# Peptides against a protein of PDB entry 1MQS, part 69

Target 1, 223 residues: chain A of PDB entry 1MQS
Amino acid sequence: ILKMLFLNKDLNNNDNITTITDDIFNQQEIIWKVLILDIKSTATISSVLRVNDLLKAGITVHSLIKQDRSPLPDVPAIYFVSPTKENIDIIVNDLKSDKYSEFYINFTSSLPRNLLEDLAQQVSITGKSDKIKQVYDQYLDFIVTEPELFSLEISNAYLTLNDPKTTEEEITGLCANIADGLFNTVLTINSIPIIRAAKGGPAEIIAEKLGTKLRDFVINTNS

## One batch from the design tools (peptide; made by RFdiffusion4, then SolubleMPNN)

Design b2_p16_6_s3 (from b2_p16_6, 10 letters changed)
Fold by OpenDDE base, seed 2:
Structure b2_p16_6_s3 (fold): chain B 223 residues (1-223), chain A 16 residues (1-16)
Amino acid sequence: as target 1 above (223 residues)
Amino acid sequence: KKPITLSSPVKKPKIE
């Protein structure tokens, strides 16, 4: 939860919540944010954090996703909500209306592939995909942070990566396929990307594979 | 050709 509140920056895990918040508050410029919750996530946050903790994390306002919220077009928003069609539609509507400056979306549980695709499609139609800075769920650190949302059209990729029953071999294979797709995309765009990925998960595997492919390609084309 | 930079991974939001 704290990591989410700090826009998923690297936090030292060994410190008490109070120590972490104090250290961050003292060492880093506070980014003021809006926190958007639902009933379920409100209960979760309330069990772990106090109001003062939210304030120290830079949360200026917190509200329910279904509540009428005032626009704050110059303020970034953190969503921590259930992965439902209703919540996705609300987020997209908030995006369309320029409700906030940036959108950091964190789902409280696994986001089904169909909903992820729906989110991506709706966001793409708005032309405001650049405002979506992060999409996370319980299992994946990095779902979407790219200014250009595109689908690799890999069937069940999200489900496979998020299924705890998926084997390491299956994950590795899927990550390779994703990396291939990304590689082809990069070649099509004809631009060398900066690759960012979460540590300790499929995203890191994909990033490493993609990096290797790109390096090999660059070396081969310069020879 | 510009070097490919692998940026530091963004850590998972742990529900902690």
Scores: peptide ipSAE 0.005, ipTM 0.368, DockQ to the pose 0.044; fails the geometry check
Fold by OpenDDE base, seed 1:
Structure b2_p16_6_s3 (fold): chain B 223 residues (1-223), chain A 16 residues (1-16)
Amino acid sequence: as target 1 above (223 residues)
Amino acid sequence: KKPITLSSPVKKPKIE
């Protein structure tokens, strides 16, 4: 939850909520955000966080997704809601209406294939996919981390990674292919990347593979 | 940016 509130930045989970929020509040400029919830996620957050914790995390306003909400076009929004057709439609409508400046979408459970496809299609039609900065669900550290890559093609990778029938070998293979693609991109644009990835998921695997490839390349070119 | 009043208060966290 705290990770979500800080836009899915890696946080040290060894500290209590108060310590983490205090440290971040004192060390970094606060980015004010809107938190959009549903009934279920409200119960979840309320069981773990206090009002002061939300404030320390930069949450200026929190509201229910079904409630009428005032436009805040200069404020980023965090959605933490159930993966339902209704919620997806509301998010898309909010996007169309330029309700917020940026959209960080976190589904409370697994996003099924049909809903992912629906979301992607609707967002594509709006032409405002660049405003969607992140899409997460319960099982993956990311569905989409790069707005420019938000497409149905990313959905295929998500489906493969989220399918319980997918073998470890298949996951490893997919991660390797992604790393190869990224490596080729880096070489093409002739830029040295700073690799950032969430820990404990496919992103870390990809990052490690990419890092290894880049290191090997540098060693081979300098030798 | 100035904080805006929260629309709804959150409950106290459950003692884990």
Scores: peptide ipSAE 0.014, ipTM 0.460, DockQ to the pose 0.024; fails the geometry check
Fold by OpenDDE base, seed 4:
Structure b2_p16_6_s3 (fold): chain B 223 residues (1-223), chain A 16 residues (1-16)
Amino acid sequence: as target 1 above (223 residues)
Amino acid sequence: KKPITLSSPVKKPKIE
């Protein structure tokens, strides 16, 4: 949740929320943001964060997505809402109306394919896709900047995979995460790829894991 | 169906 509030940047692994917020507050200029919630996500955030924590994270105001909200065209917005057609329509409407300067969309659970397609279509029609800076859900873990190019944006992946001090378990775990991301990407594209990877390294591990996931998926879908 | 892709970045949320 804190990561989301800081626009999904890497945070220091401190167990104390207050310490994290204080450190960030002291080290960086606070970017003031609006937080848009629904009833479900409000309960989630309220269970973990205090009002002061939100302020420390740069949240100037928070509102329900269904509430009438005043335009803040110079302020970025973080959405943390359920993946519903209604919420998507509202977000798109907010986009059309230039309600905020930037849109960081975080869905509380997985966004189904049909809704992703709907979102993409509606955003495309607006011509304002550049204002959408991020879209997150449980499985959407990639950035698409070009039709044939994407990034999983995993911090320090190269360093972790190539550091001799990294444990086999850590490597395996990271490879699994990467494979999951790639798998989700493939499903989003709705095309089964030919997988090519360098031999003898993490890339091969990832390729094998991805291949297994794809095969299992195909088998399960055809059964 | 032709895949529809978002021109905006899509990432997996990490709950921390």
Scores: peptide ipSAE 0.006, ipTM 0.388, DockQ to the pose 0.071; fails the geometry check
Fold by OpenDDE base, seed 3:
Structure b2_p16_6_s3 (fold): chain B 223 residues (1-223), chain A 16 residues (1-16)
Amino acid sequence: as target 1 above (223 residues)
Amino acid sequence: KKPITLSSPVKKPKIE
């Protein structure tokens, strides 16, 4: 939780919460932020942190995601909410309305792939993907320094990857298509990415394919 | 510069 409040920076967990907050408060310029919660995450935060801890972490205002909130276009926001379609839609609406300057999204549990795709698609349509700085859940760790959250517009990708009737060949083919799309995107951005993928699934396959393509390209260009 | 492939992070503790 403290890591989240400090924008997912690495913190030494060996120290007491008070010691950590005091040290950070004294050593670094405090970034004032808004914390947006839901009912479940409110209970979680309240069980671990005191109001004074939130203040020391730079949280000026905390509100429920479903409540009407005043725009603070010059203030970054931390979302700590359940991974639901409703919450995603609200976040996207907040993005569209320029509710905050930056968006740091932390889901309280695993974000299903279909919802991740939905989020990516909606964000891409807004043209404001650059305001999404982070998306986290228990399995995903994304820092978006550039507008990297986008859709490749591949139809039924989620269904194909999760259908038990899908053949290995079909999965491999789809992963190759995704890797090609990502490769083209990387070339367009003209930067070499650090690739991170979950082990044991299609993401690993995609990462390997993309890595190979990028290595081959670099070798051929230097040659 | 060679692309760096990182493995998935270990399960984060729930309360962090």
Scores: peptide ipSAE 0.007, ipTM 0.398, DockQ to the pose 0.035; fails the geometry check

Design b2_p16_6_s4 (from b2_p16_6, 9 letters changed)
Fold by OpenDDE base, seed 2:
Structure b2_p16_6_s4 (fold): chain B 223 residues (1-223), chain A 16 residues (1-16)
Amino acid sequence: as target 1 above (223 residues)
Amino acid sequence: KKPITLSSPIKKPKIE
């Protein structure tokens, strides 16, 4: 949760909440953000964090996703909500209306492939894909500047990556395919991505593979 | 420009 509130920056897991928030507050410039929740995630947040913790994490305002919210076009937003069609539609509507400057989307559980594809498609239509900075769920960590980066390859992977019966070999193979797809997308958009991945999972494998491919390409093109 | 790869520990939202 704290990681999410700090836009999924690296945090020391050995520290308690108070120590983490104090250290970050004192050492780094706080980015003020809006936190968008639903009923389920509100319960989760309330069980772990206090109001003061949210403030120290730079949360200016927190609200329910279904509530009427005032536009803050110069403020980034963190969504921590259930992976539902309804929530996706609301997020896209918020994007269309330029309600916030940037969108960091965190789903409370695994996002089904069909919903990820739906999100990507809707975002693409808006022409404002650059405002989507992150899409996270239980299994995947990715900083994506364009929805096409996550929609093309990650969407195909979600079903397999979320299946507990999937073997390590299958995961490795899938991650390689995802990395290839992402690489091709990066080349197409002619942009250098910032890749962030959680340790110990498929996301890390993908990030490493993609990073290697990109580095190799850059070296070869500059030579 | 070199691509930047960042890794962080997976923190699952746990209802503690």
Scores: peptide ipSAE 0.006, ipTM 0.392, DockQ to the pose 0.038
Fold by OpenDDE base, seed 4:
Structure b2_p16_6_s4 (fold): chain B 223 residues (1-223), chain A 16 residues (1-16)
Amino acid sequence: as target 1 above (223 residues)
Amino acid sequence: KKPITLSSPIKKPKIE
């Protein structure tokens, strides 16, 4: 949740929320943001964070997505809401109305393909897709900048995979995570790739895991 | 059907 509030930047692993927020606050690197919630996510946030924590995270205002909200065209917004057609429509409407300067969308659970397609379609026709800075859900773990180019943006992946001090278990775990990301990407583009990987390293492990996942889940490309 | 993709970055949230 804190990562979300800081626009999904890597934060130092500290269990103390107060320390993290204080450190960031003291560094004068706070970006002031609006937090948009729904009923479910409000309960989630309130269970973990206090109002003061939100403030320290740079949240100036938090509101319900269904609430009438005043435009703040110079302020970035973080959405943390359920993946529903209704919420998507509201977000798109907010985009159309230039309600905020930037949109960081975090869905509380998995975004179904049909809703992703709907979101993409609606955003594309607005001509304001550049204002959508991030889209997160439980499974969307890649950045697409071009139609045929993407990144999983896994921090220190290369270092971890190539550090001789890294355990086999850690490598296997990371490879599994990467394979999951690739799998989700493949599902998103609704196309079965030919997988090519270098032999004898993590890439091969990833390729094998991905291949297994794809075999276990048949993507209907004819639909 | 031709898949529709977002032109914006898509990421997986890290749990915290």
Scores: peptide ipSAE 0.006, ipTM 0.401, DockQ to the pose 0.071; fails the geometry check
Fold by OpenDDE base, seed 3:
Structure b2_p16_6_s4 (fold): chain B 223 residues (1-223), chain A 16 residues (1-16)
Amino acid sequence: as target 1 above (223 residues)
Amino acid sequence: KKPITLSSPIKKPKIE
């Protein structure tokens, strides 16, 4: 949770929350942010963090996603909400209205492909995709450095990754295919990415595979 | 330039 509040930076889990927040506060400039929650995520946050912890993490305001919120166009926002059509529509509306300066979206669980596509389509129409800096769920991690979300057009990827009947070999194979697609995309864009991945899921597997491919490519091109 | 791999916070909502 603290990683999310610090824009997905890696933190040492051996220290207590207070020590971590104090160290970060003292070592670097704090970025003030808005935290947008829903009912479920509010319960999650409240069970783990105190109000003082949020403040030390740079959270200036927290609110429910369904509540009317005042625009803060110069302040970045962290969304930590359920992956629903309703929440996606609200986020897109907030984007359209320039509610915040930047959008860091963290879904509390896996985002189905159809909803991801819906999000991407709506964001594309707004012309403000550059304001979306991160999109995270259980399996997918994105740093949006380009103005558009894109699909690798891999059929049934979500179903395959979430089906308990899927074998480890099938998951590994699919992750390799995704990594290949991303690798080709990176080459097309002609930039070296920063790769972010959720721990303990397919995203981590994909990130490792992609990282290896990119490292190998760089070595080979420099030789 | 070497690719940089970073971890995200969300697994299942942890104390992280």
Scores: peptide ipSAE 0.006, ipTM 0.377, DockQ to the pose 0.053; fails the geometry check
Fold by OpenDDE base, seed 5:
Structure b2_p16_6_s4 (fold): chain B 223 residues (1-223), chain A 16 residues (1-16)
Amino acid sequence: as target 1 above (223 residues)
Amino acid sequence: KKPITLSSPIKKPKIE
């Protein structure tokens, strides 16, 4: 929960909540945020954190997702809600209305594939995918650095890669598709990024494929 | 330039 409140920055897990919040408060400038909850997540947060803890984490306002909330277009928002169609629709509506400056979405449990695809599709239609910075559940860790990185292909791949029934061939195919998507994104922004990937998994495969595509492109365009 | 960082899906503990 604390990690979520600090936008999923690494925190020392061995320290007391109070110690962690105090250390962060003293060392870094506080980013003020809005926290959006539902009934279930409110109970969870209340069991672990005190009001003072939220304040120290930079939470200025907390509200229920189903409540009428005033726009705060210059303030980032953290959602911590159940993975339901209803909540997804509300989040998308908030995005459409420019209710907040940035959206950090954390689902309280596993997000089904169909709901993830629905979220991605709706966000894509809005043209405001750049405002969605993070999407998390117990199995997904997705950070959006560029608007085009939040696509159906990438989202689908993450879910498929978490399925133990997925074959190696399927993984390889998905990695290729992801690399293609990333390549297209790079071309769109007209900037060659530095590629970093964890070793020993699909990320490494993707990085290799993407790197090859970029190198080939640069060579072919300069000739 | 902003780097692209890729990570493999890993089962993570419940967000607390």
Scores: peptide ipSAE 0.051, ipTM 0.498, DockQ to the pose 0.038; fails the geometry check

Design b2_p16_7_s3 (from b2_p16_7, 11 letters changed)
Fold by OpenDDE base, seed 3:
Structure b2_p16_7_s3 (fold): chain B 223 residues (1-223), chain A 16 residues (1-16)
Amino acid sequence: as target 1 above (223 residues)
Amino acid sequence: KKPVVLSSPVPIPKIL
């Protein structure tokens, strides 16, 4: 949640919320933004953050997505809402109306492919796709960069996996993280993949871990 | 889990 409020920048998780917000407030230029919520996300935010935490995160105004909101065309907006057709339509309408300067969309759970396609289609029709800066769901460990390419955004993964000084434990840990990201990707796509991996390297380890996760998931879903 | 920044809505590739 706190990461989302800082536009998904990496934060040091070892510090408490107050320390993180104070450090950012003092060291970085505060970007003032609007936070748009629904009923579910309001409860989530209220359970974790205080009003002062929101202010320190640069949230100038927060509102419900279904409320009639005044245009703030020079202010960026963070959406943290359920992945529903209704919410997508509202976001697109807000985009059409130039309600905000930039749109940072965070869904509270996984966004089904059909809804992602619907969002993409509607946004394309508006001609204002450049205003959408981010789209996240809470299960996405990947960024779609190209129609046939995605990235897990793991820093130095290639270097770590190919450095002879890297320990087997470090490799195994990284492979597990990659497998988790791929698993979440598969679930988001809602299709069973054919896994192809080179033998004798980290790719094989990842493939095996992913295969196990998928098998376990299928067994648990059909039981 | 850390939120991941998605660039412009790009179709999720079918992992075949």
Scores: peptide ipSAE 0.000, ipTM 0.372, DockQ to the pose 0.128; fails the geometry check
Fold by OpenDDE base, seed 1:
Structure b2_p16_7_s3 (fold): chain B 223 residues (1-223), chain A 16 residues (1-16)
Amino acid sequence: as target 1 above (223 residues)
Amino acid sequence: KKPVVLSSPVPIPKIL
C-alpha cells in the first residue's frame, strides 16, 4: 500500500509505516495526489493506514470511485479499486474528461484478461494513453510503469497459471513463452527494463527467465 | 560499448 501511495517507488519495507512516512515527508517534496477507492479498498486502506498516514503520503483527497468528483486536472490520481468493468469504464471516462493530470491504476485483485483488453482498447481510443503512468495488479504483482500498456495476447494465461491441475511442466512452458514475448518486446522498444515481480510465483519465474535472456543478449552483443 | 548492468528482479509487496 505505501509503495502504491508513493507511486511505486522503492521503499524500505522493513520500517514501520510511521517511520517510512516521516522519513519521506522530511526528505522529499510531497507530491499531492488524489486517492480513488471503492468500498472494498476503503476497508483495506483503513485497516492499514490512518488518515494522518495518508496525508503524510501526500494524499490530499480521497474519494469513492462512484462518487461525483470535481476535476483536478493538475493533480495526479491513484486508483486502488476492484477489477470490474464498471470501474474500468469510470476510469476511462475520467481519462476522457481530463479529470486528473496522471493516472496510477492499482487493481485490488487479479485483472482478468478480458478486462485488461477492454481497458487497453478503450484507452487506445481516447488517445490519452500517455496520462496512464502505471497499471498494477495487486494479485499478480505486475506493474506497467511506462505509458504503453501492451498484451502478449496469450489465451488463458491466468487460468493456466492458477489452475491446481496445471503441471509444473505446463507452467514452466507458459512462463518461457511469456518471457520470450517480453524479451521480443524489450528488443522492439530498445529499452532496458527494470524487472519487478512477486516472489514465489509464476511472475518470479518469468522475471528470472527474462533477466537471463536479456543478460545473455547483452553479453552476446557486446562481445 | 559500455557494459550494461541489468538489475535483478525486485520483489513487490502486495499490500503495503
Scores: peptide ipSAE 0.006, ipTM 0.387, DockQ to the pose 0.041; fails the geometry check
Fold by OpenDDE base, seed 4:
Structure b2_p16_7_s3 (fold): chain B 223 residues (1-223), chain A 16 residues (1-16)
Amino acid sequence: as target 1 above (223 residues)
Amino acid sequence: KKPVVLSSPVPIPKIL
Protein backbone atom coordinates (compact mmCIF):
# COMPACT_ATOMS: atom_id res chain seq x y z
CA ILE B 1 0.00 0.00 0.00
CA LEU B 2 2.68 2.53 0.93
CA LYS B 3 4.53 1.89 -2.29
CA MET B 4 1.36 2.67 -4.17
CA LEU B 5 0.96 5.92 -2.28
CA PHE B 6 4.47 6.89 -3.29
CA LEU B 7 3.78 6.10 -6.93
CA ASN B 8 5.57 2.76 -6.69
CA LYS B 9 8.92 4.23 -5.73
CA ASP B 10 11.45 2.19 -3.80
CA LEU B 11 10.71 1.71 -0.14
CA ASN B 12 12.98 0.12 2.41
CA ASN B 13 11.20 -3.09 3.35
CA ASN B 14 12.79 -3.31 6.78
CA ASP B 15 11.18 -0.16 8.07
CA ASN B 16 7.85 0.09 9.77
CA ILE B 17 5.12 2.25 8.26
CA THR B 18 5.96 5.20 10.48
CA THR B 19 9.65 5.08 9.68
CA ILE B 20 8.99 4.81 5.97
CA THR B 21 6.59 7.74 5.96
CA ASP B 22 8.88 9.83 8.12
CA ASP B 23 11.93 9.11 6.02
CA ILE B 24 10.16 9.88 2.79
CA PHE B 25 8.58 12.97 4.24
CA ASN B 26 11.94 14.26 5.39
CA GLN B 27 14.09 13.26 2.44
CA GLN B 28 11.94 13.74 -0.61
CA GLU B 29 9.80 16.43 -2.07
CA ILE B 30 6.24 15.54 -1.30
CA ILE B 31 4.07 15.13 -4.34
CA TRP B 32 0.56 15.96 -3.26
CA LYS B 33 -2.00 13.52 -4.58
CA VAL B 34 -5.65 12.59 -4.39
CA LEU B 35 -6.50 9.09 -3.23
CA ILE B 36 -9.64 7.55 -4.68
CA LEU B 37 -11.03 4.49 -2.95
CA ASP B 38 -14.04 2.24 -2.95
CA ILE B 39 -15.74 0.66 0.04
CA LYS B 40 -13.49 -2.40 0.04
CA SER B 41 -10.23 -0.52 -0.36
CA THR B 42 -11.30 1.99 2.29
CA ALA B 43 -11.49 -0.85 4.76
CA THR B 44 -8.07 -2.08 3.67
CA ILE B 45 -6.43 1.32 3.94
CA SER B 46 -8.07 2.04 7.28
CA SER B 47 -6.77 -1.22 8.70
CA VAL B 48 -3.17 -0.43 7.82
CA LEU B 49 -2.75 3.33 7.76
CA ARG B 50 -3.68 6.26 9.92
CA VAL B 51 -4.83 9.60 8.61
CA ASN B 52 -1.45 11.03 9.48
CA ASP B 53 0.24 8.33 7.41
CA LEU B 54 -1.80 9.36 4.40
CA LEU B 55 -0.83 12.96 4.92
CA LYS B 56 2.83 12.02 5.18
CA ALA B 57 2.45 10.08 1.96
CA GLY B 58 1.26 13.26 0.29
CA ILE B 59 -2.42 12.43 0.21
CA THR B 60 -4.24 15.74 0.44
CA VAL B 61 -7.71 14.37 -0.13
CA HIS B 62 -9.21 10.93 -0.15
CA SER B 63 -12.63 10.20 -1.59
CA LEU B 64 -14.87 7.38 -2.65
CA ILE B 65 -14.89 6.69 -6.37
CA LYS B 66 -18.68 6.89 -6.48
CA GLN B 67 -18.80 10.24 -4.74
CA ASP B 68 -19.06 13.48 -6.61
CA ARG B 69 -15.52 14.78 -6.62
CA SER B 70 -14.34 18.24 -7.51
CA PRO B 71 -11.91 18.49 -10.37
CA LEU B 72 -8.28 19.00 -9.41
CA PRO B 73 -6.68 19.24 -12.84
CA ASP B 74 -3.22 20.03 -11.49
CA VAL B 75 -3.16 17.19 -8.97
CA PRO B 76 -2.20 13.56 -9.62
CA ALA B 77 -4.71 10.92 -8.61
CA ILE B 78 -4.13 7.48 -7.17
CA TYR B 79 -6.96 5.06 -7.67
CA PHE B 80 -7.04 2.07 -5.37
CA VAL B 81 -10.23 0.30 -6.30
CA SER B 82 -11.78 -3.05 -7.15
CA PRO B 83 -11.36 -4.28 -10.73
CA THR B 84 -14.95 -3.77 -11.85
CA LYS B 85 -16.55 -2.47 -15.01
CA GLU B 86 -18.23 0.24 -12.99
CA ASN B 87 -14.96 1.52 -11.56
CA ILE B 88 -13.30 1.42 -14.96
CA ASP B 89 -16.11 3.45 -16.46
CA ILE B 90 -15.81 6.02 -13.68
CA ILE B 91 -12.05 6.27 -14.14
CA VAL B 92 -12.50 6.78 -17.86
CA ASN B 93 -15.12 9.43 -17.22
CA ASP B 94 -12.73 11.16 -14.84
CA LEU B 95 -10.10 10.99 -17.57
CA LYS B 96 -12.49 12.45 -20.14
CA SER B 97 -13.36 15.31 -17.84
CA ASP B 98 -9.69 16.06 -17.07
CA LYS B 99 -10.50 15.67 -13.41
CA TYR B 100 -6.85 15.13 -12.46
CA SER B 101 -3.44 15.77 -14.00
CA GLU B 102 -2.25 12.17 -13.92
CA PHE B 103 -3.84 8.82 -13.22
CA TYR B 104 -2.16 6.09 -11.21
CA ILE B 105 -4.51 3.13 -11.22
CA ASN B 106 -4.12 0.33 -8.71
CA PHE B 107 -6.64 -2.47 -8.66
CA THR B 108 -7.17 -4.25 -5.36
CA SER B 109 -7.11 -7.64 -7.07
CA SER B 110 -6.34 -9.17 -10.44
CA LEU B 111 -7.83 -7.34 -13.39
CA PRO B 112 -9.36 -9.76 -15.88
CA ARG B 113 -8.10 -9.41 -19.42
CA ASN B 114 -11.51 -8.46 -20.73
CA LEU B 115 -11.63 -5.54 -18.32
CA LEU B 116 -8.07 -4.53 -19.18
CA GLU B 117 -9.02 -4.55 -22.83
CA ASP B 118 -12.13 -2.54 -22.05
CA LEU B 119 -10.06 0.00 -20.16
CA ALA B 120 -7.57 0.21 -22.99
CA GLN B 121 -10.28 0.59 -25.59
CA GLN B 122 -12.09 3.32 -23.72
CA VAL B 123 -8.87 5.18 -23.00
CA SER B 124 -7.85 4.98 -26.63
CA ILE B 125 -11.11 6.61 -27.65
CA THR B 126 -10.50 9.54 -25.30
CA GLY B 127 -7.13 10.34 -26.83
CA LYS B 128 -5.83 11.00 -23.32
CA SER B 129 -3.78 7.87 -22.72
CA ASP B 130 -0.80 10.04 -21.84
CA LYS B 131 -2.46 10.94 -18.55
CA ILE B 132 -2.56 7.32 -17.43
CA LYS B 133 0.85 6.78 -15.92
CA GLN B 134 0.44 3.42 -14.23
CA VAL B 135 -1.92 0.49 -14.06
CA TYR B 136 -1.29 -2.11 -11.40
CA ASP B 137 -2.95 -5.25 -10.13
CA GLN B 138 -1.70 -8.51 -8.66
CA TYR B 139 -0.03 -9.46 -11.94
CA LEU B 140 0.02 -6.27 -13.99
CA ASP B 141 2.63 -3.55 -14.04
CA PHE B 142 1.79 -1.29 -16.92
CA ILE B 143 3.14 2.13 -17.80
CA VAL B 144 1.42 3.71 -20.77
CA THR B 145 3.52 6.62 -21.95
CA GLU B 146 6.88 6.68 -20.25
CA PRO B 147 9.89 6.85 -22.58
CA GLU B 148 11.56 3.98 -20.79
CA LEU B 149 8.74 1.56 -21.45
CA PHE B 150 9.58 -1.53 -23.44
CA SER B 151 7.93 -4.80 -24.40
CA LEU B 152 9.34 -8.29 -24.75
CA GLU B 153 6.62 -9.01 -27.33
CA ILE B 154 5.72 -12.34 -25.78
CA SER B 155 2.38 -13.44 -27.13
CA ASN B 156 -0.34 -14.33 -24.66
CA ALA B 157 1.93 -13.94 -21.65
CA TYR B 158 -0.82 -12.40 -19.55
CA LEU B 159 -3.31 -15.10 -20.49
CA THR B 160 -0.88 -17.90 -19.81
CA LEU B 161 0.11 -16.55 -16.42
CA ASN B 162 -3.46 -15.91 -15.32
CA ASP B 163 -5.21 -18.95 -16.77
CA PRO B 164 -6.09 -21.36 -13.96
CA LYS B 165 -5.53 -24.21 -16.41
CA THR B 166 -1.90 -23.31 -16.89
CA THR B 167 0.45 -25.78 -15.25
CA GLU B 168 3.22 -24.84 -12.87
CA GLU B 169 5.73 -26.06 -15.42
CA GLU B 170 4.26 -23.82 -18.08
CA ILE B 171 4.34 -20.85 -15.74
CA THR B 172 7.91 -21.60 -14.74
CA GLY B 173 8.94 -21.95 -18.35
CA LEU B 174 7.32 -18.70 -19.35
CA CYS B 175 8.83 -16.92 -16.37
CA ALA B 176 12.24 -18.19 -17.42
CA ASN B 177 11.70 -16.83 -20.91
CA ILE B 178 10.63 -13.48 -19.53
CA ALA B 179 13.64 -13.41 -17.23
CA ASP B 180 15.90 -14.12 -20.20
CA GLY B 181 14.36 -11.26 -22.10
CA LEU B 182 14.76 -8.94 -19.16
CA PHE B 183 18.34 -10.07 -18.68
CA ASN B 184 19.17 -9.26 -22.25
CA THR B 185 17.50 -5.89 -21.85
CA VAL B 186 19.52 -5.12 -18.74
CA LEU B 187 22.72 -6.01 -20.53
CA THR B 188 21.76 -3.80 -23.42
CA ILE B 189 20.99 -0.86 -21.16
CA ASN B 190 24.22 -1.52 -19.27
CA SER B 191 22.74 -0.65 -15.89
CA ILE B 192 22.13 -2.60 -12.72
CA PRO B 193 18.41 -2.77 -12.06
CA ILE B 194 16.51 -2.65 -8.83
CA ILE B 195 14.24 -5.65 -9.07
CA ARG B 196 10.84 -5.47 -7.40
CA ALA B 197 8.07 -8.01 -7.56
CA ALA B 198 4.80 -8.85 -5.91
CA LYS B 199 4.97 -11.85 -3.60
CA GLY B 200 3.34 -15.14 -4.40
CA GLY B 201 2.99 -14.77 -8.15
CA PRO B 202 4.80 -15.03 -11.46
CA ALA B 203 6.46 -11.69 -10.89
CA GLU B 204 8.36 -13.09 -7.93
CA ILE B 205 9.49 -16.08 -9.96
CA ILE B 206 10.69 -13.79 -12.71
CA ALA B 207 12.48 -11.53 -10.25
CA GLU B 208 14.28 -14.45 -8.65
CA LYS B 209 15.32 -15.89 -11.98
CA LEU B 210 16.50 -12.53 -13.23
CA GLY B 211 18.42 -11.91 -10.03
CA THR B 212 20.14 -15.26 -10.35
CA LYS B 213 21.09 -14.59 -13.95
CA LEU B 214 22.51 -11.21 -13.08
CA ARG B 215 24.48 -12.56 -10.15
CA ASP B 216 25.88 -15.37 -12.23
CA PHE B 217 26.85 -12.94 -14.93
CA VAL B 218 28.65 -10.67 -12.51
CA ILE B 219 30.50 -13.59 -10.98
CA ASN B 220 31.56 -14.85 -14.37
CA THR B 221 32.70 -11.45 -15.59
CA ASN B 222 34.73 -10.77 -12.46
CA SER B 223 36.54 -14.08 -12.72
CA LYS A 1 37.46 -4.48 -11.50
CA LYS A 2 35.23 -3.17 -8.72
CA PRO A 3 32.84 -5.86 -7.61
CA VAL A 4 29.39 -5.07 -8.88
CA VAL A 5 26.98 -5.34 -6.01
CA LEU A 6 23.63 -6.44 -7.29
CA SER A 7 20.61 -5.56 -5.27
CA SER A 8 18.55 -8.54 -4.26
CA PRO A 9 14.98 -8.68 -5.46
CA VAL A 10 12.72 -6.75 -3.14
CA PRO A 11 9.31 -8.28 -2.73
CA ILE A 12 6.40 -5.89 -2.67
CA PRO A 13 4.23 -6.50 0.37
CA LYS A 14 0.66 -7.42 -0.57
CA ILE A 15 -0.99 -5.14 1.94
CA LEU A 16 1.47 -2.32 2.02
Scores: peptide ipSAE 0.000, ipTM 0.363, DockQ to the pose 0.031; fails the geometry check
Fold by OpenDDE base, seed 2:
Structure b2_p16_7_s3 (fold): chain B 223 residues (1-223), chain A 16 residues (1-16)
Amino acid sequence: as target 1 above (223 residues)
Amino acid sequence: KKPVVLSSPVPIPKIL
């Protein structure tokens, strides 16, 4: 939760919530943000964080996603909501209406591929994909550094990566396919990304594979 | 050409 509130920056995991918030408050510029929740995520946050912790994290306002919210076009927003079609539609409507300056989307559980593709498609239609900075779920961190949210069209990738019955070989193969898709996207946009991935999971495997492909490409094009 | 920088893997914030 704290990482989400700090826009998924690296935090020292060995410190308690109070120490983390105090250190960040003292050492880093506070980015003021809006926090958008649903009923489930409100219960989760309330169980772990105090109101003062939210303030120290730079949360100026928190609201329910289904509530009427005033536009704050100069303020970045963090969404922490259930992965539902309804919530996705609301987020896209908020994007379309320029309700906030930036959108950091965090789903409370695994986002099904069909919903990710739906999100990507709707965002693409708005022409405002540059405002979406992050899309996260329980298992995957994706920093949308560029305006184009793209689907890799890999069927059930999230389900496969999160199924405990999936073999290491299947995971490795899928991660390779994802890395290939990302590589092709990077080439299309003609920019060299900064790659960030979670340690100890599929995201790290993907990041390593993608990094290798990009390094090899850069070496081959500069030679 | 700008170097490819692999940033340190950020642990997926467990919904903490």
Scores: peptide ipSAE 0.005, ipTM 0.383, DockQ to the pose 0.045; fails the geometry check

